# Designs tried in a protein design run: peptides against a protein of PDB entry 4N7V. Part 49

Target 1, 222 residues: chain A of PDB entry 4N7V
Amino acid sequence: TLRSITSPLVAHRLKPIRQKTKKAVVSILDSEEVCVELVKEYASQEYVKEVLQISSDGNTITIYYPNGGRGFPLADRPPSPTDNISRYSFDNLPEKYWRKYQYASRFVQLVRSKSPKITYFTRYAKCILMENSPGADFEVWFYDGVKIHKTEDFIQVIEKTGKSYTLKSESEVNSLKEEIKMYMDHANEGHRICLALESIISEEERKTRSAPFFPIIIGRKP

## One batch from the design tools (peptide; made by RFdiffusion4, then SolubleMPNN)

Design b2_p14_4_s4 (from b2_p14_4, 5 letters changed)
Fold by OpenDDE base, seed 5:
Structure b2_p14_4_s4 (fold): chain B 222 residues (1-222), chain A 14 residues (1-14)
Amino acid sequence: as target 1 above (222 residues)
Amino acid sequence: MLEEIREELEKEEI
């Protein structure tokens, strides 16, 4: 099943963006829907042959073929749906579209990993918890120039000198210089706080059934 | 951001 290889994408709270690649243009719309435009080149002109429009919660997929399958010239936005529209739920999406859905999902995850959910200013750093899940990216920008970027898979450190390295194991983290360990300790504390706040705020958001509380900014830059 | 996203997406099949 599609569900066994990916979850429904979630584009809530994401800003509109349009990204072109060789074979496709993928977009997050103002409506927070996600569009995948499959592009074909003919006579030095790019045409949109197929469009997948995915709801913000990822559960509904609308597929259409512009201009009766002849395609429309690539523009600054997806072409309008035609009369030949197919609509599927996530669990009923034909297998032939699974790869394209996964492509959209990957795009959304990439955007989410770069979209602030919580910004927290400490005495020493700007901490940012991102929107991606599970294991949201966490960035710490120290005011002195040090940067720490935590992902589910690794920790990247950029020192004051510009020296950068990636840590993928606890052993490597434990082998850090004492000076860097101090930064890491602060980053970890900021991360803990952001995760705690995320939990608390999400619970309140659930209770109130209100508009999204995120993104939020806590504190101010000194 | 866009460049990083582009690079990652170019690695993906569609």
Scores: peptide ipSAE 0.382, ipTM 0.920, DockQ to the pose 0.876
Fold by OpenDDE base, seed 2:
Structure b2_p14_4_s4 (fold): chain B 222 residues (1-222), chain A 14 residues (1-14)
Amino acid sequence: as target 1 above (222 residues)
Amino acid sequence: MLEEIREELEKEEI
């Protein structure tokens, strides 16, 4: 099943973006829907042959073929649905579209990993918890130039000198020199606080059923 | 951001 490969994509709170690649154009619309435009080139003109438009919650996929499959000239936005429109739920998406859905999902994941959910200013750093999940990216920009980037898979450290390295295990983290451990400790504390705040704020959102509280900025740069 | 996203997407199959 598609669900065994990926979860429904989540594009809520993401800013509109349009990205052209070799094989497709992917977009997040103002509506927070996600579009994959499959592009073909004919006589030095690019045409959109197929469009997957995915709801912001990833659960509804609308597929259409512009101009009866002849294609529509590539423009600055997806072409409007015209002919042979099909609508699927996530669990009913035909297998032939699974790779394209995964492509959209990867795009959204990338955007989410770069989209601030919580920005937290400490005495020493700007901390940012991103929108991606599970294991949201967490970045710490120390005012003195040190940077720590945590992902689910690794921790990247950039020192004042520009020296950069990646840590993939707890043993590697524990082997850090003491001065770097201090930065790591601060980063971890900021991370813990952001996760705690995320939980508290999310619960309040659930209770109030109001407009989203995120993204949020906590504190101010000293 | 866009360039980084493009580079990552170019590695993906569609």
Scores: peptide ipSAE 0.392, ipTM 0.921, DockQ to the pose 0.907
Fold by OpenDDE base, seed 1:
Structure b2_p14_4_s4 (fold): chain B 222 residues (1-222), chain A 14 residues (1-14)
Amino acid sequence: as target 1 above (222 residues)
Amino acid sequence: MLEEIREELEKEEI
């Protein structure tokens, strides 16, 4: 099943964006829906031959073939659906569309990993917890130039000198120079605080059922 | 951001 491969994509709170690649154009719309436009080239002109429009919660997929399957010239936005529209739920999506859905999902995850959910200014750094899940990316920009980027899979460190390296295990983290450990300790504390705040704020959102509180900015740069 | 996203997406099959 598709569900065994991926979960429904979640595009809530994401800003509109349009990204062109060789074979497709993928977009997040103002409505927070996600569109995958499959592109073909004919006589040096690009045409949209197929469109997958996915709801913001990932559960509904609308598929259509512009201009009766002849294709529509690639433009600055997806072509509007007209005739021959198919609508599927996530669990009823035909297998032939699974790769395209996964492509959309990957795109959304990439955007989420770069979309601030919580920005927290400390005395020493700007900390940013991103929207992706599980294991949201966390970035720390120290005012002195050091940068730490944490993902679920690794920690990247950029030192003042510009030296950059990636840590993939706890042993590597423990082998850091003492001066770098100080930055890591601060980053970890900022991360803990952001996660705690995310939990508290999310619970309040659930209770109030109001407009989303995120993204949020806490503190200010000294 | 866009360039990095593009590079990652280009690695994916569709």
Scores: peptide ipSAE 0.387, ipTM 0.920, DockQ to the pose 0.878
Fold by OpenDDE base, seed 3:
Structure b2_p14_4_s4 (fold): chain B 222 residues (1-222), chain A 14 residues (1-14)
Amino acid sequence: as target 1 above (222 residues)
Amino acid sequence: MLEEIREELEKEEI
């Protein structure tokens, strides 16, 4: 099943973006829907041959073939659907479209990993919790130039000198210089606070059923 | 951001 490969993509709260690659153009629309435009070149002109339009919650996939399948010239936005539109739920998506859905999902996840959900200014740093899940990326930009980037898979450190390295185990973290450990401790505290705030705010969102509270900024740069 | 995303997407099959 598709579900065994990936979960439905989540594009909520993401800003519109359009990214061209060799074979496709992928977009997040103003509506927070995700579009995959499959591109083919003919006579030095690029045409959109197929479009997958995915709902913001990833559960509905609309597929259409522009201009009766002949293709539509690539433009600055997806071509409008006309006739011969197919609509699928996530669990009923034909297997032939699974790779394209995964492509959209990967794109969304990349965008989410770079989209601030919580920005928190401490005395020493700007902390940013990103939108991706599970294990959201967390960045700490210290005002003195040190940077720490935490992901689910690694921790990247950039020192004042510009020296950069990646840590992939607790043992490596424990072997850090004492000075760097101080930065790591601060980063971890900021991370804890952001996660706590995320939990509290998300619960309030659920209760109020109002517009999303995120993204949110806590404090200001000193 | 866009360039980084592009580079990652170019590694993916579609």
Scores: peptide ipSAE 0.379, ipTM 0.919, DockQ to the pose 0.879

Design b2_p14_5_s1 (from b2_p14_5 with E7A A10G E12T)
Fold by OpenDDE base, seed 1:
Structure b2_p14_5_s1 (fold): chain B 222 residues (1-222), chain A 14 residues (1-14)
Amino acid sequence: as target 1 above (222 residues)
Amino acid sequence: SLEEELAELGETFP
């Protein structure tokens, strides 16, 4: 099943973006829908031959073939759907489209990992919790030049000297120099606070059923 | 950057 290889993508709160690759253009629209345009070149002109339009919650996929399958010239936005539109649920998406959906999901997940959900200014650093899930990326930019980037898979440290290294285990974290441990401790505290705030704010969003509260900024640079 | 990582991801398009 498609679900065995990917989860429904989530594009909520993402800013519009359009990224061209060699074979496709992927867009996040103002509507927070995601479009995958399959691009083919003919006579030195690029044409959109197929479009997958995915809902912001990833559960609905609309597929159409511009200009009756002849293709539509590549433009600054996806071509409008016309006739012969197919609509699928996530679980009913034909297998021939699974790889394209998976790509769209990876695209969205990458954008989410770079999209601030919570920005928290401490005395020593700018902390940022990102939108990706599970295990949102967390970045700490210390005002003195140290950077810590936490992901689900690793922790990257950039020291004042510009020395960069990646930590992949608790043993490696425990082997850090004492001076770096201080930064790590601060980063971990900032992370804890951001996660706590995310939980509280998300609960309030659920209760109020209002417009999204995220992204938020807490505090200011000293 | 996001753009660089998206470019890298783009090479994996099916």
Scores: peptide ipSAE 0.489, ipTM 0.944, DockQ to the pose 0.838
Fold by OpenDDE base, seed 3:
Structure b2_p14_5_s1 (fold): chain B 222 residues (1-222), chain A 14 residues (1-14)
Amino acid sequence: as target 1 above (222 residues)
Amino acid sequence: SLEEELAELGETFP
């Protein structure tokens, strides 16, 4: 199943972006929908031959072939859907489109990992919890130049000297210099607070059914 | 940068 290789993408709260590659253009629209445009070159002109338009919650995929499958010239936005469109749910998407959907999902996940959900200013650092899931990225930018970046897979540390290293186990974390442990402790506290705030705010959003509260900024730069 | 990482990801497009 498609679900065995990826989950439905989630593009909520993401800013619009358009990224061209050799074979495709991927866009996050103002509507928070995701478009994958399949690009072919003919006579030194690029044409969009196929479009996958994915809903912001990833559950609906609309597929169309511009200009009756002849293709439409590549422009600054996806071509409008034609009358001949196919609409699928995530679980009913034909296998022939799975790799393209998976790519769109990876694209969105990468954007999410760089999209602030919560920004928390402490006395010593700017803490940022990102939108990606599970295990959202967490960045701490200390005002003295130290940086800590936590992901689900690793922790990256950049020291004042510019020395950078990656930690992939608790043993490596425990072997840190005492000075770095102090930064790590502060980062972990900031992370805990951001996760707690995320939970509280998300619950209030659920209760009120109002417009999204995220992204949110707590505190101010000193 | 995000753009660089997206470009790198783009090379993996099927």
Scores: peptide ipSAE 0.487, ipTM 0.944, DockQ to the pose 0.839
Fold by OpenDDE base, seed 2:
Structure b2_p14_5_s1 (fold): chain B 222 residues (1-222), chain A 14 residues (1-14)
Amino acid sequence: as target 1 above (222 residues)
Amino acid sequence: SLEEELAELGETFP
């Protein structure tokens, strides 16, 4: 199943972006929908031959072939759907489109990992919890130049000297120098606070049924 | 940057 290789993409709260690749153009629209435009070159002109338009929650996929499959000239935005439209749910998407959907999902996930959800200023650092899930990226920019980047898979440290290294196990974290441990402790506390705030705010969003509260900024730079 | 990482991802398009 498609679900066995990827989850439905989530493009909520993402800023519009358009990225051209060799074979396609991928866009996040103002509507927070995701479009994959399949591009072919003919006589030195690029044409959009196929479009996958994916809803912001990833659960609906609309597929169309511009100009009756003849293609539409590549422009600054996806071509409008025509009469030859197929609409699928995530679980009913034909297998022939799974790789394209998976690519769109990876694209969105990457954008999410670089999209601030919570920015928290402490006395010593700017902390940022990102939009990706599960295990959102967490960045700490200390005002003295130290940087810590936490992901689900690793922790990257950049010291004042510019020395950079990656930690992939608890044993490596426990083996940190005392001076670096102080930064790590602060980063971990900031992370805990951001996760707690995320939970509380998300619950309030659910209760109020209002517009999204995120992204948020807590505190200010000293 | 995001743009650089997206460009790298673009090379993996099916």
Scores: peptide ipSAE 0.469, ipTM 0.941, DockQ to the pose 0.832
Fold by OpenDDE base, seed 5:
Structure b2_p14_5_s1 (fold): chain B 222 residues (1-222), chain A 14 residues (1-14)
Amino acid sequence: as target 1 above (222 residues)
Amino acid sequence: SLEEELAELGETFP
């Protein structure tokens, strides 16, 4: 099943972006829908031959072939759907489209990992919890130049000297110099606070069913 | 940057 290789993508609250590659263009639209345009070159012109338009919640996929498969000239936005439109749910998507959907999902997940959900200013640092899930990325920018980047898989540290290293185990974290441990302790506290606030704010958002509360900024730069 | 990482991801398109 498609679910065995990826979950439905979630593009809510993401800013519009358009990224061109050799074979495709991927866009997040103002509507928070995701478009994958399959690009072919003919006579020194690029044409869009196929479009996958994915809903913001990832559950609906609309597929169409511009100009009956002849293609539409590549432009600054996806071509509009025409007569030959197929609509699928996530669980009914034909297997031939699974790899393209998976790519779109990875694209969105990467954008989410760089999209601030909560920005929290402490006495010593700017802390940022990102939109990706599960295990959202967390960045701490200390005002003295130290940086800590936490992901689900690793912790990256950039020291004041410019020395950079990656920690992948608890043993490596425990072997840190005492000076660096102080930064790590502060980063962990900021992370805990951001996760607590995310939970509280998300619950209130669910109750009110209003416009999104995120992204949010807490505190001010000193 | 986001742009650089998206470019790298783009090289893996099927």
Scores: peptide ipSAE 0.491, ipTM 0.944, DockQ to the pose 0.835

Design b2_p14_5_s2 (from b2_p14_5 with E7K A10G E12T)
Fold by OpenDDE base, seed 3:
Structure b2_p14_5_s2 (fold): chain B 222 residues (1-222), chain A 14 residues (1-14)
Amino acid sequence: as target 1 above (222 residues)
Amino acid sequence: SLEEELKELGETFP
């Protein structure tokens, strides 16, 4: 099944972006839909031969072939659907499209890992909880130049000197210099607060069914 | 940067 290789992508609250590769263009639209344009070159001109338009919740995939499958010249946005339109649910997507969907999902997940959901200014740092899930990335930019980046898989530290290293186990974290442990303690506290705020705000969003509250900014830089 | 990581990801397109 498609679910065995990826989950439905989630593009909610992401800013528009368009990224060209050799074979495709991937876009997040203003509508928060995701488009994968398959690109072919003929006579030194690039044409879009196939488009996968994926809903913001990842559950609906609309596939169309511009200009009756002859292709449409590559432009600054996906061509409008006109001919050969098919609509699928995530669970009914034909296997021949699974790799393209998986790529779109990875693209969105990467963008999410760099998209602020909560920005929290403390006395010592700018803390940022990102949109990716599970285990959202968390960045702490200390005003003195130290940076800590937490992911589900590792913690990256950049010291004042510019020295950078990655920690992948608790034993490595425990072996840090005392000065760096102070930064880690502050980062962990900021992370806890951001997760608590995310939970509270998400619950209020669920109750009110209002427009999204995220992204949010808490506090001010000193 | 996000842009560089997206370019790298782009090389893996099927």
Scores: peptide ipSAE 0.491, ipTM 0.945, DockQ to the pose 0.844
Fold by OpenDDE base, seed 2:
Structure b2_p14_5_s2 (fold): chain B 222 residues (1-222), chain A 14 residues (1-14)
Amino acid sequence: as target 1 above (222 residues)
Amino acid sequence: SLEEELKELGETFP
């Protein structure tokens, strides 16, 4: 099944972006929908031959072939859907489209890992919790030049000297120099606070059924 | 950067 290789993509709260590659253009639209345009070149002109338009929650896929399958010249935005469109749910998507959907999912997940959900200014650092899930990326930019980047898989440290290293186990974290442990302790505190705030704010959003509260900025730079 | 990582990802398109 498609679900065995990827989950439905989630493009909520993402800013519009358009990325061209050799074979395709991937876009996040103002509507938070995701478009995959298949691009072919003929006589030095690029044409869009196929479009996958995926809903913001990833559960609906609309597929169309511009200009009756002849293709439409590549432009600054996806071509409009034709009258001959196919609509699928995530679980009913034909297998021939799975690799393209998986690519769109990876694209969205990468954008999410670089999209701030919560920005929290402390006395010593700018902390940022990102939109990706599960295990959202967390970045700490200390005002003195130290940087800590936490992911689900590792912790990257950049020291004042520019020395960089990656930690992949608790044992490696425990073996850090005392000076670096102080930065790590502050990063962990900021992370805990961001996660707690995310939970509280998300619950309030659910109760009020209001417009999204995220992204948010808490505090100010000293 | 995001742009660099998206460019690298683009090379993996099927």
Scores: peptide ipSAE 0.475, ipTM 0.943, DockQ to the pose 0.847
Fold by OpenDDE base, seed 1:
Structure b2_p14_5_s2 (fold): chain B 222 residues (1-222), chain A 14 residues (1-14)
Amino acid sequence: as target 1 above (222 residues)
Amino acid sequence: SLEEELKELGETFP
């Protein structure tokens, strides 16, 4: 099943973006829908031959073939759907489209990992919790030049000297120099606070059923 | 950067 390969993509709160590759253009629209445009070149002109339009919650996929399958010239936005469209749920998507959906999902997840959900200014650093899930990326930019980037898989440290290294185990974290441990402790505290705030704010969003509260900024730069 | 990582991801398109 498609679900065994990827979960439904989630594009909520993402800013519009358009990224061209060799074979496709992927867009997040103002509507927070995701479009995958399959691009072919004919006579030195690029044409959109197929479009997958995926809902912001990833559960609905609309597929159409522009200009009766002849293709539409590549432009600054996806071509509009025609009357000859196919609509699928996530679980009913034909297998021939699974790799394209998976690519769209990876694209969205990457954008989410770079999209601030919570920005928190401490006395020593700018902390940023990102939109990706599970295990959102967390970045700490210390005002003295140290940077810590936490992901679900690793922790990257950039020291004042510019020395960079990646930690993938608790043993490696425990082997850090005491000076770096202080930065790590602060980063971990900032992370804990951001996660706590995310939980509290998300609960309030659920109760109010209003416009999204995220992204938010907490505190101010000194 | 996001742009660099998106470029790398783009090479994996089917």
Scores: peptide ipSAE 0.489, ipTM 0.945, DockQ to the pose 0.836
Fold by OpenDDE base, seed 5:
Structure b2_p14_5_s2 (fold): chain B 222 residues (1-222), chain A 14 residues (1-14)
Amino acid sequence: as target 1 above (222 residues)
Amino acid sequence: SLEEELKELGETFP
């Protein structure tokens, strides 16, 4: 099943973006929908031959073939669906489209990992919790130049000297020099606070059924 | 940067 290789993509709260590759253009629209345009070149002109339009919650996929399958000239936005439109739920998507959906999901997840959900200014650093899930990326930019980037898989450290290294195990974290441990302790505290606030704010958002509360900024730059 | 990582991801399009 498609669900065995990816979950439905989630594009809520993401800013619009358009990224061209050799074979496709992927966009997040103002509507927070995701479009995958399949691009072919003929006579030095690029044409969109197929479009996958995916809902913001990833559960609905609309597929169409512009200009009766002849293609539509590549423009600054996806061509409008006009004819021969197919609509699928995530669980009913034909297998021939699974790789394209998976790519769209990876694209959205990457954008989410770079999209601030919570920005928290401490006495010593700017902390940022990102939108990706599970295990959202967490970045700490210390005002003295140290940077810590936490992901689900690793911790990257950039020291004042510019020395950079990646930690992939608890043993490596425990082997850090004492000065770096102090930065790590502060980063972990900021991370805990951001996760606690995310939980509280998300619950209030659910209760009020209001417009999104995120992204938010807590504190101010010193 | 996001742009650089998206470019790298783009090379993996099926």
Scores: peptide ipSAE 0.494, ipTM 0.946, DockQ to the pose 0.837

Design b2_p14_5_s3 (from b2_p14_5, 4 letters changed)
Fold by OpenDDE base, seed 5:
Structure b2_p14_5_s3 (fold): chain B 222 residues (1-222), chain A 14 residues (1-14)
Amino acid sequence: as target 1 above (222 residues)
Amino acid sequence: SLEEELKKLGETFP
């Protein structure tokens, strides 16, 4: 099943973006829908032959073939669906489209990992919790130049000297220099606070059924 | 940067 290789993508709260590759253009629209345009070149002109339009919650996929399958000239936005439109739920998507959906999901997840959900200014650093899930990326930019980037898989450290290294195990974290451990302790505290606030704010958002509360900024730059 | 990472991801398009 498609669910065995990926979960429905989630594009809520993401800013619009359009990225061209050799074979496709992937977009997040103002509507927070995701479009995958399949591109072919004929006579030095690029044409969109197929479009996958995915809802913001990833559960609905609309597929159409512009201009009766002849293709529509590549433009600054996806071509509008006109005829021969197919609509699928996530669980009913034909297998021939699974790889394209998976790519769209990876695209959205990458964007989410670079999209601030909570920005928290401490006395020593700018902390940022990102939108990706589970295990959202967490970045700490210390005002003295040290940077710590936490992901689900690793911790990257950039020291004042410019020395950069990646930690992939607890043993490696425990082997850090004492000075770096101080930065790590602060980063961990900021991370804990951001996660706690995320939980509280998300609960209030659910209760009020209002417009999204995120992204938010807590504190101010010194 | 996001742009750089998206470019790398783009190379893996099926």
Scores: peptide ipSAE 0.606, ipTM 0.960, DockQ to the pose 0.832
Fold by OpenDDE base, seed 2:
Structure b2_p14_5_s3 (fold): chain B 222 residues (1-222), chain A 14 residues (1-14)
Amino acid sequence: as target 1 above (222 residues)
Amino acid sequence: SLEEELKKLGETFP
């Protein structure tokens, strides 16, 4: 099943972006929908031959072939859907489209990992919790130049000297120099606070059924 | 940067 190789993509709250590759153009629209345009070149002109338009929650996929399958010249935005439109749910998507959907999912997940959900200014650092899930990326930019980047898989540390290293286990974290442990402790505290605030704010957002509260900024730079 | 990583990801398009 498609679900065995990827989950439905989630493009909520993401800013519009358009990225061209050799074979395709992937876009996040202002509507927060995701478009994959298959691009072919004929006589030095690029044409869009196929479009996958994926809903913001990833659960609906609309597929169409511009200009009756002849293709539409590549432009600054996806071509409008034709009369021959196929609409699928995530679980009913034909297998021939799975690799393209998987790519779109990876694209969105990468964008999410670089999209701030919560920005929290402490006395010593700018902390940022990102939009990706599960295990959202967390970055801490200390005002003195130290940087800590936490992901689900690792922790990257950049020291004042520019020395950089990656930690992949708790044992390695525990073996850090005392000076670096102080930065790590502050980063962990900021992380805990951001996660707690995310939970509280998300609950209020759910109860009020209002417009999205995120992204948010808490505090100010000293 | 995001742009650089997206460019790298683009090389993996099926």
Scores: peptide ipSAE 0.598, ipTM 0.959, DockQ to the pose 0.837
Fold by OpenDDE base, seed 4:
Structure b2_p14_5_s3 (fold): chain B 222 residues (1-222), chain A 14 residues (1-14)
Amino acid sequence: as target 1 above (222 residues)
Amino acid sequence: SLEEELKKLGETFP
């Protein structure tokens, strides 16, 4: 099943972006929908031959073939859908489109990992919890130049000198120099707070059913 | 940067 290789993408709260690759253009629209345009080149002109338009919650996929399948010239935005469209739910998406959906999901996930959900200013650092899930990226920018980037897979440290290294295990974290441990401790505390706030704010957002509360900024740079 | 990472990801498009 598609679900066995990816979850429905979530593009809520993401800013519009358009990224061209060799074979496709992927866009996050103002509507927070995601479009995958399949691009082919003919006579030095690029044409969009297929479009996957994915809803912001990832659960609905609309597929159409511009200009009756002949293709539409590549432009600065996806071509408008025609009357001949196919609409699928996530669980009913034909297998032939799974890899393209998976790519769209990875694209969105990457954007989410760089999209602030919570910005929290502490005495020593700017902490940022990102939108991706599960295990949202967490960045800590210390005012003195140290940076810590936590992902689900690793922790990257950039020291004042510019020295950079990656930690992939608890043992490596435990072997850090005492000076760096202090930064890590602060980062972990900021992370804990951001996660707690995310939970609380999300719950309130659910209850109010109003406009999104995120992204949110807590505190300000000293 | 996001752009660089997206470009890298783009190379993996099916």
Scores: peptide ipSAE 0.605, ipTM 0.959, DockQ to the pose 0.827
Fold by OpenDDE base, seed 1:
Structure b2_p14_5_s3 (fold): chain B 222 residues (1-222), chain A 14 residues (1-14)
Amino acid sequence: as target 1 above (222 residues)
Amino acid sequence: SLEEELKKLGETFP
């Protein structure tokens, strides 16, 4: 099943973006829908031959073939759907489209990992919790030049000297120099606070059923 | 950067 290789993508709160590859253009629209345009070249002109339009919650996929399958010239936005469209739920998507959906999901997840959900200014650093899930990326930019980037898989440290290294185990974290441990402790505290705030704010958002509260900025740069 | 990583991801398009 498609679910065995990916979860439904979630594009909520993401800013519009359009990224061209060799074979496709992937867009996040103003509507927060995601479009995958399959691109072919004919006579030195690029044409969109197929479009997958995925809902913001990833559960609905609309597929159409522009200009009766002849293709539509590549433009600055996806071509509009025609009357000859196919609509699928996530669980009913034909297998021939699974790899394209998976790519769209990876695309969205990458964008989410670079999209601030909570920005928190401490005395020593700018902390940013990103939108991706599970295990959102967390970045700490210390005002003195140190940077810590936490992901679900690793922790990257950039020291004042520019020295950079990646930590993938607790043993490696425990082997850090004492000076770096201080930065790590601060980063961890900032992370904890951001996660706590995310939980509290999300609960309030659920209760009010209003416009999204995120992204938010807490505190100010000194 | 996001752009760099998107470029790398783009190379994996089916």
Scores: peptide ipSAE 0.597, ipTM 0.958, DockQ to the pose 0.835

